# Peptides against a protein of PDB entry 3PBP: the designs that were tried, part 58

Target 1, 203 residues: chain A of PDB entry 3PBP
Amino acid sequence: LNEKDLNLILNKSLVMYESLDSTTDVIVKRNVIKQLQFVSKLHENWNSRFGKVDIQKEYRLAKVQGPFTINPFPGELYDYTATNIATILIDNGQNEIVCVSFDDGSLILLFKDLEMSMSWDVDNYVYNNSLVLIERVKLQREIKSLITLPEQLGKLYVISDNIIQQVNFMSWASTLSKCINESDLNPLAGLKFESKLEDIATI
Target 2, 203 residues: chain A of PDB entry 3PBP as posed
Amino acid sequence: LNEKDLNLILNKSLVMYESLDSTTDVIVKRNVIKQLQFVSKLHENWNSRFGKVDIQKEYRLAKVQGPFTINPFPGELYDYTATNIATILIDNGQNEIVCVSFDDGSLILLFKDLEMSMSWDVDNYVYNNSLVLIERVKLQREIKSLITLPEQLGKLYVISDNIIQQVNFMSWASTLSKSINESDLNPLAGLKFESKLEDIATI

## One batch from the design tools (peptide; aimed at target 1 V15)

Design b2_p29_8_s1 (made by RFdiffusion4, then SolubleMPNN; from b2_p29_8, 14 letters changed)
Fold by OpenDDE base, seed 5:
Structure b2_p29_8_s1 (fold): chain B 203 residues (1-203), chain A 29 residues (1-29)
Amino acid sequence: as target 1 above (203 residues)
Amino acid sequence: MEKEREEAVLKGVGKKAEFNKKVKEKLAE
């Protein structure tokens, strides 16, 4: 975590805070406020040793929110089990795609359409936990691991029993990124969400 | 499901775009 990243997180937390209104659930309000307080404290004490120690303690109390929902849910995968998960950046603005593999050899590419806060004081906290299904890729192999490289945007490496494959989704992710960053959805019209699959190496 | 998925993507991207716009505005302050 660097200063730039911290500033981004702070501003995201501020936007979430400012989105709260009279219709927002009390539990959500509390959780968002706790996150903002934490991030603000982290920002204020960024160069303080004492502040860092205290921040680390508080950070350990935060939990990743779950469970998540997928919309629309791929009904064909209802009876299968997720095996791996990876997050792939698609631009320098920290837009990202979530990839989940299943034991049938399928990959699903997902988009976080809502900003999620961490869970703080409430067990089983759920808010803005939806993921949008973009694409399903059927590899028909046992997927052992998913690997991403920070310098390679929109690329996922899939390791199976005897092969490493690259999934490249920049064909549509570049457009998606542009739409998000420019607040213009027109380029999404007619866009085909089909990733490129390439064999990289045999193992 | 394909049409439903496309609509979901459109809606989702719209939400994220709006959020990011607000974040950028905050960063500019």
Scores: peptide ipSAE 0.545, ipTM 0.925, DockQ to the pose 0.932
OpenDDE base, seeds 1, 2, 3, 4: peptide ipSAE 0.538, 0.535, 0.535, 0.545; ipTM 0.924, 0.923, 0.923, 0.926

Design b2_p29_8_s2 (made by RFdiffusion4, then SolubleMPNN; from b2_p29_8, 16 letters changed)
Fold by OpenDDE base, seed 3:
Structure b2_p29_8_s2 (fold): chain B 203 residues (1-203), chain A 29 residues (1-29)
Amino acid sequence: as target 1 above (203 residues)
Amino acid sequence: DEKKREEAVLKGVGKKAEFQAKVKKKLEE
């Protein structure tokens, strides 16, 4: 972490804290507060890099891996099992797309519409990971693995039995990124969420 | 179905945009 990253996390935590209201789940409130406290302490002690920061023993970074809901969930996949998950960055502002593969050879591309806090109660805290369905890509292959390259925005590599394929979704992800960063949703009108699929190599 | 999905994306992106805008504002304070 650098100072810039820490400031970002702090301000995210503050915004999350300020969003709390009487309808917020008690467990969520607790976690948000604990996160803010933790990050604040880190910020205060940042210049004292050698200072001991008391961290709670049981905390977990918010990850896509875990309980999540997909809206809308493609009904065709109800009987199939998720096999792989990957997160792909679409810009330098930490916007990302989540990809889940299924044993029928389908890929779903998902968007995280909610900011999540860290879990500070591992035993009792179950977060609601909200994901919006953007696109379904049917490969009709057994997907063995999903690979991402940090230097390649909006690209996912899919390894199946005999082929490596690249899924490129920057055609629409660039627009999403712009909309988020500029707080202008107008460019989303008429946007087609169709990724490009390319064969990269035979294996 | 497709339209509903698009609307969901729009709504989701909107939420994220709003959140980031708030964060940006906080950074400027």
Scores: peptide ipSAE 0.522, ipTM 0.924, DockQ to the pose 0.886
OpenDDE base, seeds 1, 2, 4, 5: peptide ipSAE 0.520, 0.516, 0.513, 0.517; ipTM 0.923, 0.922, 0.922, 0.923

Design b2_p29_8_s3 (made by RFdiffusion4, then SolubleMPNN; from b2_p29_8, 17 letters changed)
Fold by OpenDDE base, seed 1:
Structure b2_p29_8_s3 (fold): chain B 203 residues (1-203), chain A 29 residues (1-29)
Amino acid sequence: as target 1 above (203 residues)
Amino acid sequence: MEEKQRQAVLEGVGKKAKFNAKVKEKEKE
């Protein structure tokens, strides 16, 4: 992390803290407060080697890796099990789509509508992970792996038994990104959330 | 896409947009 990244984390932490209210879960409140305290301290000691290491470590833990809620959850998938998860950047501003595969061959594309706080409770691993369903892509094959390339925005590679397929969702993700960054939701009206599926290679 | 789902997307994007806007304001301070 560089100074810019640290500042961003600090500002995010501040905003999260300021957004706490009586409806916020107690554990979430605690985590947000601890995060702010931690990041603030690190910011003050930014020039210290120790501070940089600590920031990186804690930041890495703030990923979609724990329990999360999906709204709305596809009813058809209640009886199926998630198999893979991947995160795909859709712009240079750190907006991202979360992709989850299921054992029925479904792939769901999700949006993180809330900023995740770092988990400071080692025992409970409580995460404030909220995800919104954008699209369900149905594949008629077993998904073995999900791969992303950092240089390719809005693209997910799905590896199955004998084929690699590309899921390209920039048709809607570009608009989504713009809406987020510009705080204008109007372009979402009438937008079709349909990704393009393309065969890339046989294996 | 069902209307309920669309509404959820709109609300979610709205929340994130608001959050980002606040972050940007902090960057100016």
Scores: peptide ipSAE 0.507, ipTM 0.916, DockQ to the pose 0.847
OpenDDE base, seeds 2, 3, 4, 5: peptide ipSAE 0.503, 0.502, 0.504, 0.502; ipTM 0.916, 0.916, 0.916, 0.915

Design b2_p29_8_s4 (made by RFdiffusion4, then SolubleMPNN; from b2_p29_8, 19 letters changed)
Fold by OpenDDE base, seed 5:
Structure b2_p29_8_s4 (fold): chain B 203 residues (1-203), chain A 29 residues (1-29)
Amino acid sequence: as target 1 above (203 residues)
Amino acid sequence: DKQKVEDAVMKGVGKKAEFNEKVKKKLEE
């Protein structure tokens, strides 16, 4: 965690805090407040004492974890089990695509439409664990692992029994990123959400 | 349904964009 990242987390936490109102669930309020308190303290320590701050294992950065909601729900996958999950960066502004694999050989590409709160409760409560379905890719193979490379934006490597495949979704993710960053949704109109699949290696 | 997905994406991106704009404003303070 560097200073830039910390500042970003702090400001995200502030925005989340300011979004709380009388209709917000009590548990949500508690988590958001705890997050803000923790990050604020961390920020103070960063400026005053520490060039580097270690985040305690108990305080994990918000990441996609179960349970979460997907909209629209992929009904075809209702009876199948998720096997792997990965998060892929699509720009330098920390916009991300979430990928979940299923035991039928399907991949779903998802977008986090809400900012998640860190988990602060013993039961691992996560606020705003909401995902939007963008694309389903049918590989029809047993997916063993999902690999991402930090230097490769919008690329996912899928490892099955005897093959490594690359899923490249920058064809639409670049536009998605631009829309988010510029707060202009016009370029999304007519955008085709179709990733490119390529065989990389046989193993 | 392609249209359903598109609509959901538009809505979701809109929410995220709004959030990001608020964050940007905070960074300027």
Scores: peptide ipSAE 0.479, ipTM 0.911, DockQ to the pose 0.881
OpenDDE base, seeds 1, 2, 3, 4: peptide ipSAE 0.479, 0.478, 0.478, 0.479; ipTM 0.911, 0.911, 0.911, 0.911

## One batch from the design tools (peptide; aimed at target 1 N11 L114 I180 S183)

Design b2_p30_3 (made by RFdiffusion4)
Pose (drawn by RFdiffusion4):
Structure b2_p30_3 (pose): chain A 203 residues (1-203), chain P 30 residues (1-30)
Amino acid sequence: as target 2 above (203 residues)
Amino acid sequence: VEEIIENADREEVEKVRKQLETRKKIGELF
């Protein structure tokens, strides 16, 4: 955990602690407070020279959160099954797109709009487990796998049956991160959220 | 925890807050 990232989760934790009011669900309030306490303890034991911190076994037992809401979910896909999931980096600030494969050779590019709180005990804990659909890409080929190269932002390799295709969504993803970082939604108006599809090779 | 809160860099906290609010608003667009 480098210094930049350590401070990022600390500040996110502080924003949420302040975001607490009385209508806030008791279970959620507990987790937000626990998250702040935990991230603070990490900050106290962080070894700056190695950029690492030890984590006791107690804090590693966590229960799953979900299911995430996928809004708006495409109606056709109720007849199909999700195959793969991939994460693609948009910028240098941990901003990412979640990618999901389906039986119909389709791809949904998702964006997480709500900040999650950390949770350890709570069963079936859902809260800000929210994803939003940005785009859908139908390759009409059997998608065997998804691959990413850390060196290339906003690009995803999709291995179909005899083709390796590259879905390139930096056309809109670059603007998306700018508005996130600049807190200005205007550049999103009019942007067509269409990814550049490209055949890389025959396999 | 109180020490951390008192010593927090409020400019960076506010910057993160604006980014999280922007992300929420992007979600509402779709």

Design b2_p30_3_s1 (made by RFdiffusion4, then SolubleMPNN; from b2_p30_3, 8 letters changed)
Fold by OpenDDE base, seed 2:
Structure b2_p30_3_s1 (fold): chain B 203 residues (1-203), chain A 30 residues (1-30)
Amino acid sequence: as target 1 above (203 residues)
Amino acid sequence: VEEVIKNANKEEVEKVKKQLETKKEIGKLF
């Protein structure tokens, strides 16, 4: 976490706060406000030299939301079990793709189209927990692990029993990143969401 | 919260807002 990242988180939290209205659920309002308060305090107390902030114990009790939903969920995967999850950065601005593997050898690449807050107050808090299905990559292998490297944008390494494969989705993720960062959807028109699969090593 | 809003860089907040809206619109394409 750096100052830029903190500013982004703060600004996201502000936007979330500003999106609250009279129709917003009270639990959602409370949670968004608490997140903004936390991030604000974090920002105010940020020691850039040491990368440290004193965080009150109450804020340390924040939990990750769950469960997630996938929209649309691939009907073919209803009978299969998710085995691994990974998050892959697509730029230096915290845009990311979520990947989930299944025991049929499928990978699904997912986009978080909605901003999701932490759970600050309520157990089992669920809000904006949906992910959008971009692509399904079918591997004819049992997936053992998913590995990502922070320096390798838009790349996922899939480990199976005898092989390491690379899934490279920068062919579309670079455009996606640009569209987000520039707030322009035009480059997405006609974009093919097809990742490249390559065998990297036999193990 | 009010002070944070007051001191926020409005331009950067608006930029982030646009980015978040863009993400929402992207989600509708799929």
Scores: peptide ipSAE 0.578, ipTM 0.878, DockQ to the pose 0.862
OpenDDE base, seeds 1, 3, 4, 5: peptide ipSAE 0.575, 0.575, 0.576, 0.571; ipTM 0.876, 0.876, 0.875, 0.875

Design b2_p30_3_s2 (made by RFdiffusion4, then SolubleMPNN; from b2_p30_3 with E2K E3K R10K E14K R17K R23K)
Fold by OpenDDE base, seed 4:
Structure b2_p30_3_s2 (fold): chain B 203 residues (1-203), chain A 30 residues (1-30)
Amino acid sequence: as target 1 above (203 residues)
Amino acid sequence: VKKIIENADKEEVKKVKKQLETKKKIGELF
């Protein structure tokens, strides 16, 4: 985390707070408020050693939200099991793609269209837990591991039996990033969501 | 909470809001 990242998280938390209304579930309201309070305190104490220690304690009390859903879920994967998950940055603004592998050798590339908060008070907190399916890549291999490199935007390395493959989705993710950052959907018109697969090394 | 809102950069918050709205709209295209 740097100052820019922290400011973005704070501003996201503010927008989430401002979106609360009379129709919002009470548990969601409480959770979003706690998230905002935590992030704000983190921001205020960013350079304070004492503040950092206190913030770290509060952070340890938070849990990762779950479960997640995929929309639409590929019908062909209904009987298969998810094996690995990775998050890949597509720009320097914290836009990301989530990748999930399955035991049939499929990769799904997913987009977080809704902002999620951490779980603060409630066990099994679930809100905005849906991910959008962008692309399915069929490798027809047993996927052992997914690796990402922070300096390599829109690239995923897939380790399977005897091979390392690169999935490169910058052909569409660069446009997606631009659309988000500029708040303009026009560049998505006619865009193909087709990733490039390349063999990198034999193991 | 009031103090947090008062100290926030309103222009940056507005920008982030637009980006989040854009993400939501993108999700609706799939």
Scores: peptide ipSAE 0.588, ipTM 0.895, DockQ to the pose 0.882
OpenDDE base, seeds 1, 2, 3, 5: peptide ipSAE 0.587, 0.586, 0.585, 0.585; ipTM 0.895, 0.895, 0.894, 0.895

Design b2_p30_3_s4 (made by RFdiffusion4, then SolubleMPNN; from b2_p30_3, 12 letters changed)
Fold by OpenDDE base, seed 3:
Structure b2_p30_3_s4 (fold): chain B 203 residues (1-203), chain A 30 residues (1-30)
Amino acid sequence: as target 1 above (203 residues)
Amino acid sequence: VEDIIKNADKKEVEEVKKKLKTKEEIGKLF
């Protein structure tokens, strides 16, 4: 976490706060406000010279929100269980793809279209927890683990029993990143969401 | 909270808002 990242988190928290209205659930309002207050205190107490913040213990109780929903959920996966999850950077900013593996050997590539807050107040806090299905990749293998390398944008390494495979989705993720960063959806028109699968090594 | 808003860089906030809105619109395409 650096000053730039902290500023971005603050600005996101501000935007979330500004999106609250009279129809917003009271629990959501409370949670968003608590997050904003916390991030603001972090920002105020940020030591840019040393890259550190003194965080009061009371705010360390925040949890990652869960569970997620997937839309649309592939009907054929209803009988299967999710086995692994990974997050893959697609640019040097904040754009990421979420990958989930299933015990049928499927990978789903997911987009977080909604900003989620941390859970600050209620156990099992759920708000804006949806993920959008972009692509399903069928490996037809038992997936043991998912590995990402921070220096390798839009690449996922899938480890099975006897093989390491690379899933490369930069063919579409570069366009997606551009669309987000430029706030222009036009480049997505006619874009094919097909990842490249390559065998890297035998184990 | 009001002081937080007053001290924020409005330009940066608007840029973030625009990006978040774009993400939401992208989500509707799938």
Scores: peptide ipSAE 0.569, ipTM 0.885, DockQ to the pose 0.875
OpenDDE base, seeds 1, 2, 4, 5: peptide ipSAE 0.560, 0.561, 0.563, 0.557; ipTM 0.881, 0.881, 0.880, 0.879

Design b2_p30_4 (made by RFdiffusion4)
Pose (drawn by RFdiffusion4):
Structure b2_p30_4 (pose): chain A 203 residues (1-203), chain P 30 residues (1-30)
Amino acid sequence: as target 2 above (203 residues)
Amino acid sequence: EEEEEEKEEIEKVRQQLEMREKVGDYFREM
């Protein structure tokens, strides 16, 4: 955990602690407070020279959160099954897109709009487990796998049956991160959220 | 000076998180 990232989760934790009011669900309030306490403890034991911190076994037992809401979910896909999931980096600030494969050779590019709180005990804990559809890409090929190279932002390799295709969504993803970072929604108006699809090779 | 800088960093993160919510609403309204 480098210094930049350590401070990022601390500040996110502080923003949520302040975001607490009385209508806030009791279970959620507990987790937000626990998250702040935990992130603070990490900050106290963080070894700056190694950029690392030890984590006791107690804090590593966490229960799953979900299911995530996928909004708006495409109606056709109710007849199909999800195959793979990948994560693609948009910028240098941990901003990412979640990618999901389906039986129909389709791809949904998702964005997480709500900040999640950390949770350890709560069963079936859902809260800000929210994903939003940005785009859908039909390759009409059998998608055998998804691959990413950390060196290339906003690009995803999709291995179909005899093709390796590259879905390139930096056309809109670059603007998306700018608005997130500049807190200005205007550049999104009129942007067509279409990814450049490209055949890389025959396999 | 250190306290002010910390406040500015927290506010920047807050604005980014609020923008992410607005981006989500933007896509839902499309």

Design b2_p30_4_s1 (made by RFdiffusion4, then SolubleMPNN; from b2_p30_4, 14 letters changed)
Fold by OpenDDE base, seed 5:
Structure b2_p30_4_s1 (fold): chain B 203 residues (1-203), chain A 30 residues (1-30)
Amino acid sequence: as target 1 above (203 residues)
Amino acid sequence: EEKEKKEEEIEKVKKQLETKKKVGQFFLDR
């Protein structure tokens, strides 16, 4: 986490707060307010020299939000179990793709279309937990682990039995990043969401 | 100037979040 990332998280938390209205559930309001308070305090106490922040113990009680929804969920995967999850950066900002692996050897690439907050007050808090399906990649192998490298945008390394494979989705992720950053969806209409799979090493 | 810059940054983030929602809808509609 750097100062730029912290500023972005703060601004996102502010926008989430400003989106609250009279129709918003009280639990959601409380949670978004607590999120904003935490991030604001984090920003105020940011030590740029050390990249550290003094955080009050009360904020350590925050939990990761509850279950996510995947839409559309591939019908073929209903009988299979998710095995690994990874988050892959697609730009030098905070645009990212979520990848989930399944025990059939499938990977799904997912987009977070809604901003999520931590759970601050309620157990099993669920709000804006949307993940949208971009692509399914079938490896037909037992996936042991998913690895990402921060310096390698739009690349996922898949470790299976005796092989490391790279999934490279920069062919479409660069355009997606641009669309988000420029607030223009026109380039998406003709875009193919097909990742490249390459064998990197035998182990 | 600092306030105006901050408001501009917030508006940019707001626009990005709205764009992400639309991107999500794009993927749902295909």
Scores: peptide ipSAE 0.584, ipTM 0.921, DockQ to the pose 0.930
OpenDDE base, seeds 1, 2, 3, 4: peptide ipSAE 0.582, 0.583, 0.583, 0.583; ipTM 0.920, 0.921, 0.920, 0.920

Design b2_p30_4_s2 (made by RFdiffusion4, then SolubleMPNN; from b2_p30_4, 17 letters changed)
Fold by OpenDDE base, seed 5:
Structure b2_p30_4_s2 (fold): chain B 203 residues (1-203), chain A 30 residues (1-30)
Amino acid sequence: as target 1 above (203 residues)
Amino acid sequence: SKKEEEEKKIEEVRKKLETKKKVGQFFLDR
């Protein structure tokens, strides 16, 4: 975490706070407020030794939010189990794709369209926990590991028993990144969300 | 001013978050 990342988290937390209204659930309000308070304190005490200790204590009180939902969930995957998860950066502006592998050898590429807060007060806090399906890639292999390299945008390395494969989705992710950063969805119309699969090495 | 710059950054983030929501909806509608 650097200062730029902290500022982004703070600004996101502020926007989330400002989105609260009379219809917002009390539990959601409480969590968003507590997160904003935490991040604000972190920002104020950035590089302070004393601030770091207090921040660490507060962070320990926060829990990661509960399970995610995938929408739409591919019906063919209902009988299969998720095996690995990875996050892949698609630009330098912290836009990312989430990838989940399944024991049938499928990869799903997912978009995080909603910001999630930590759970600060309530057990099993769930809010804005949805991920949206972009693409399903069928490898038909036992997937042992998913690897990402920070210097390689929009690339995922899949390790199976005998091969390393690269999934490259920059063909559409570059456009997606641009759409997000420029707040213009027009280029998404007619875009094919088809990743390229390439064998990199045998094991 | 510094305040105006901060407000601008917040607005940029707001716009980005709204765009992400719309992108999500785009994927749901297809």
Scores: peptide ipSAE 0.583, ipTM 0.924, DockQ to the pose 0.917
OpenDDE base, seeds 1, 2, 3, 4: peptide ipSAE 0.583, 0.581, 0.577, 0.582; ipTM 0.924, 0.924, 0.922, 0.923

Design b2_p30_5 (made by RFdiffusion4)
Pose (drawn by RFdiffusion4):
Structure b2_p30_5 (pose): chain A 203 residues (1-203), chain P 30 residues (1-30)
Amino acid sequence: as target 2 above (203 residues)
Amino acid sequence: AEEEEEEIEKVRNQLEMREKVGEYLKELNS
């Protein structure tokens, strides 16, 4: 955990602690407070020279959150099954797109709009487990796998049956991160959220 | 102290923008 990232989760934790009011669900309030306490303890034991911190076994037992809401979910896909999931980096600030494969050779590019709180005990804990559809890409080929290279932002390799295709969504993803970082929604108006599909090779 | 406050406000604004982007995309794709 480098210094930049350590401070990022601390500040996110502080924003949520302040975001607490009385209507806030008791279980959620508990987790937010726990998250702040935990992130603060990490900050106290963080070894700056190694950029690392030890984590006791107690804090590593966590229960799953979900299911995430996928909004708006495409109606056709109710007849199919999800195959793979991938994470693609948009910028240098941990901003990412979640990618999911389906039986129909389709791809949904998702964005997480709500900040999640950390949770350890709560069963079936859902809260800000929210994803939003940005785009859908139908390759009409059997998608065998998804691959990413950390060196290339906003690009995803999709291995179909005899093709390796590259879905390139930096056309709109670059603008998306700018608005997130500049807190200005206007550049999104009129942007067509279409990814450049490209055949890389025959396999 | 003032730098820490500015960093917290920057993160808050980014999180609020992410929510607004989500609302915008929901409206666009519905």

Design b2_p30_5_s1 (made by RFdiffusion4, then SolubleMPNN; from b2_p30_5, 14 letters changed)
Fold by OpenDDE base, seed 1:
Structure b2_p30_5_s1 (fold): chain B 203 residues (1-203), chain A 30 residues (1-30)
Amino acid sequence: as target 1 above (203 residues)
Amino acid sequence: SKEFEEEKEKVKKQLETKKKIGEFLIKRNS
């Protein structure tokens, strides 16, 4: 976490707060307010040693939200179990793709279309927990692990059996990044969401 | 500050864009 990241989180939290209205669920309101309070305090105490200690204590009270949903969930995967999860950066602006592997050898690439806050003072808080399906990649191998390298945007390394494979999705992720950063959807027209799979090494 | 507000507005637009991208993707996969 750096200052830029913190500013982004603060702005996101502010936007969420400002989106609250009379129709917003009370639990959501409370959670968003708590999130904003926490982030604001974190921002104020960014350089304070004592502030960091207190922030850490408060952060421990926050929980990750409950189960995520995938929309749409591939029907073929209903009987299979998720085995690994990874987050892959697609640009320097902290845009990311989520990847989940399944025990059938499938990878799903997912987009976080909604901003999700931490859970505060509420057990099983669920809000904006949906991930959007981008692509399913079938490897037909037992996936042992997923590896990402911070210096390699839009690349995922998959370790299966005795093979390391690279999944490269920058062909579409670069466009996605551009769309987000420029707030322009036009480049999505005709975009193919097809990742490139390459064998890297045998192990 | 004005700069802060501008940045916040930019973030807001980006979040809205992400939401629309999600809608697009959902439609595509339907």
Scores: peptide ipSAE 0.615, ipTM 0.945, DockQ to the pose 0.909
OpenDDE base, seeds 2, 3, 4, 5: peptide ipSAE 0.614, 0.613, 0.614, 0.614; ipTM 0.945, 0.944, 0.944, 0.945

Design b2_p30_5_s2 (made by RFdiffusion4, then SolubleMPNN; from b2_p30_5, 15 letters changed)
Fold by OpenDDE base, seed 5:
Structure b2_p30_5_s2 (fold): chain B 203 residues (1-203), chain A 30 residues (1-30)
Amino acid sequence: as target 1 above (203 residues)
Amino acid sequence: SKKEEEEIKKVKEKLETKKKIGEFLIKKNS
C-alpha cells in the first residue's frame, strides 16, 4: 500500500458509506461502517516513510454464524474456532471467494458451489451454505480482522497484532473466474491453488 | 423475452458449472 492507494480506498469506502439507506441490510451497514472507520484510521495514521500504521482501535469482521457445510473440513481445524469471515470478489461478474479465519492462525479459502438453501416454517427457519475448501493458508498468528478493499479483486488483508498482510489469490482465482463465466472446467486441470502472502505494513 | 431467456440460460449454466467446480475441488482435496 502507498498513500495514493490508501486515498483511493478511503474514497471508495466513503462512497460505500454514502450508498447506505434504510433498506440496506443491518449486517452490511455495520460492516461498511466498520470498514470506513478502519480505513479512516489507516489514512490518518499512515506513515509513508516507514510503512507503519498506528491503529488505536481494533476492527473485526463478523464471526461465522449459522450453519455452514465445508467440504472437506480440514481435520486439523476441528478443535479450533472460526473467528472472522470475509467475502472477496474475484471478477466483475460477482464471482466471489469466502474466507474464514480460525484462532490457530489459519485462513481457509472457500468456494460457494451451491446457492444458499433456506427453509421457512411457521416459527422457524433453516438455511444452509455450501462451501468447498480451496486452500488453507497458515499464518501462525492471531488474526484480529479481515479486510476487503473495494475494487481490489482477489485480495484479502489480514490484520494481526503488529502486521497487516495481504493474501492475493488471483493466481488461481482468475482461472476459476474464467471457468465459471465460460462454463468450462478444462482450465482447472493442473491449476495450483496457492495464494501469495505479502507483508504490507507494521502496526 | 428472448433476451431474458438467454440470460436465464446463462445463469443456469453458471450454477451448474459452480456445482461441478465444487465437486472437482472436493475430489481434489480428498
Scores: peptide ipSAE 0.634, ipTM 0.929, DockQ to the pose 0.318
OpenDDE base, seeds 1, 2, 3, 4: peptide ipSAE 0.634, 0.633, 0.630, 0.633; ipTM 0.930, 0.930, 0.925, 0.930

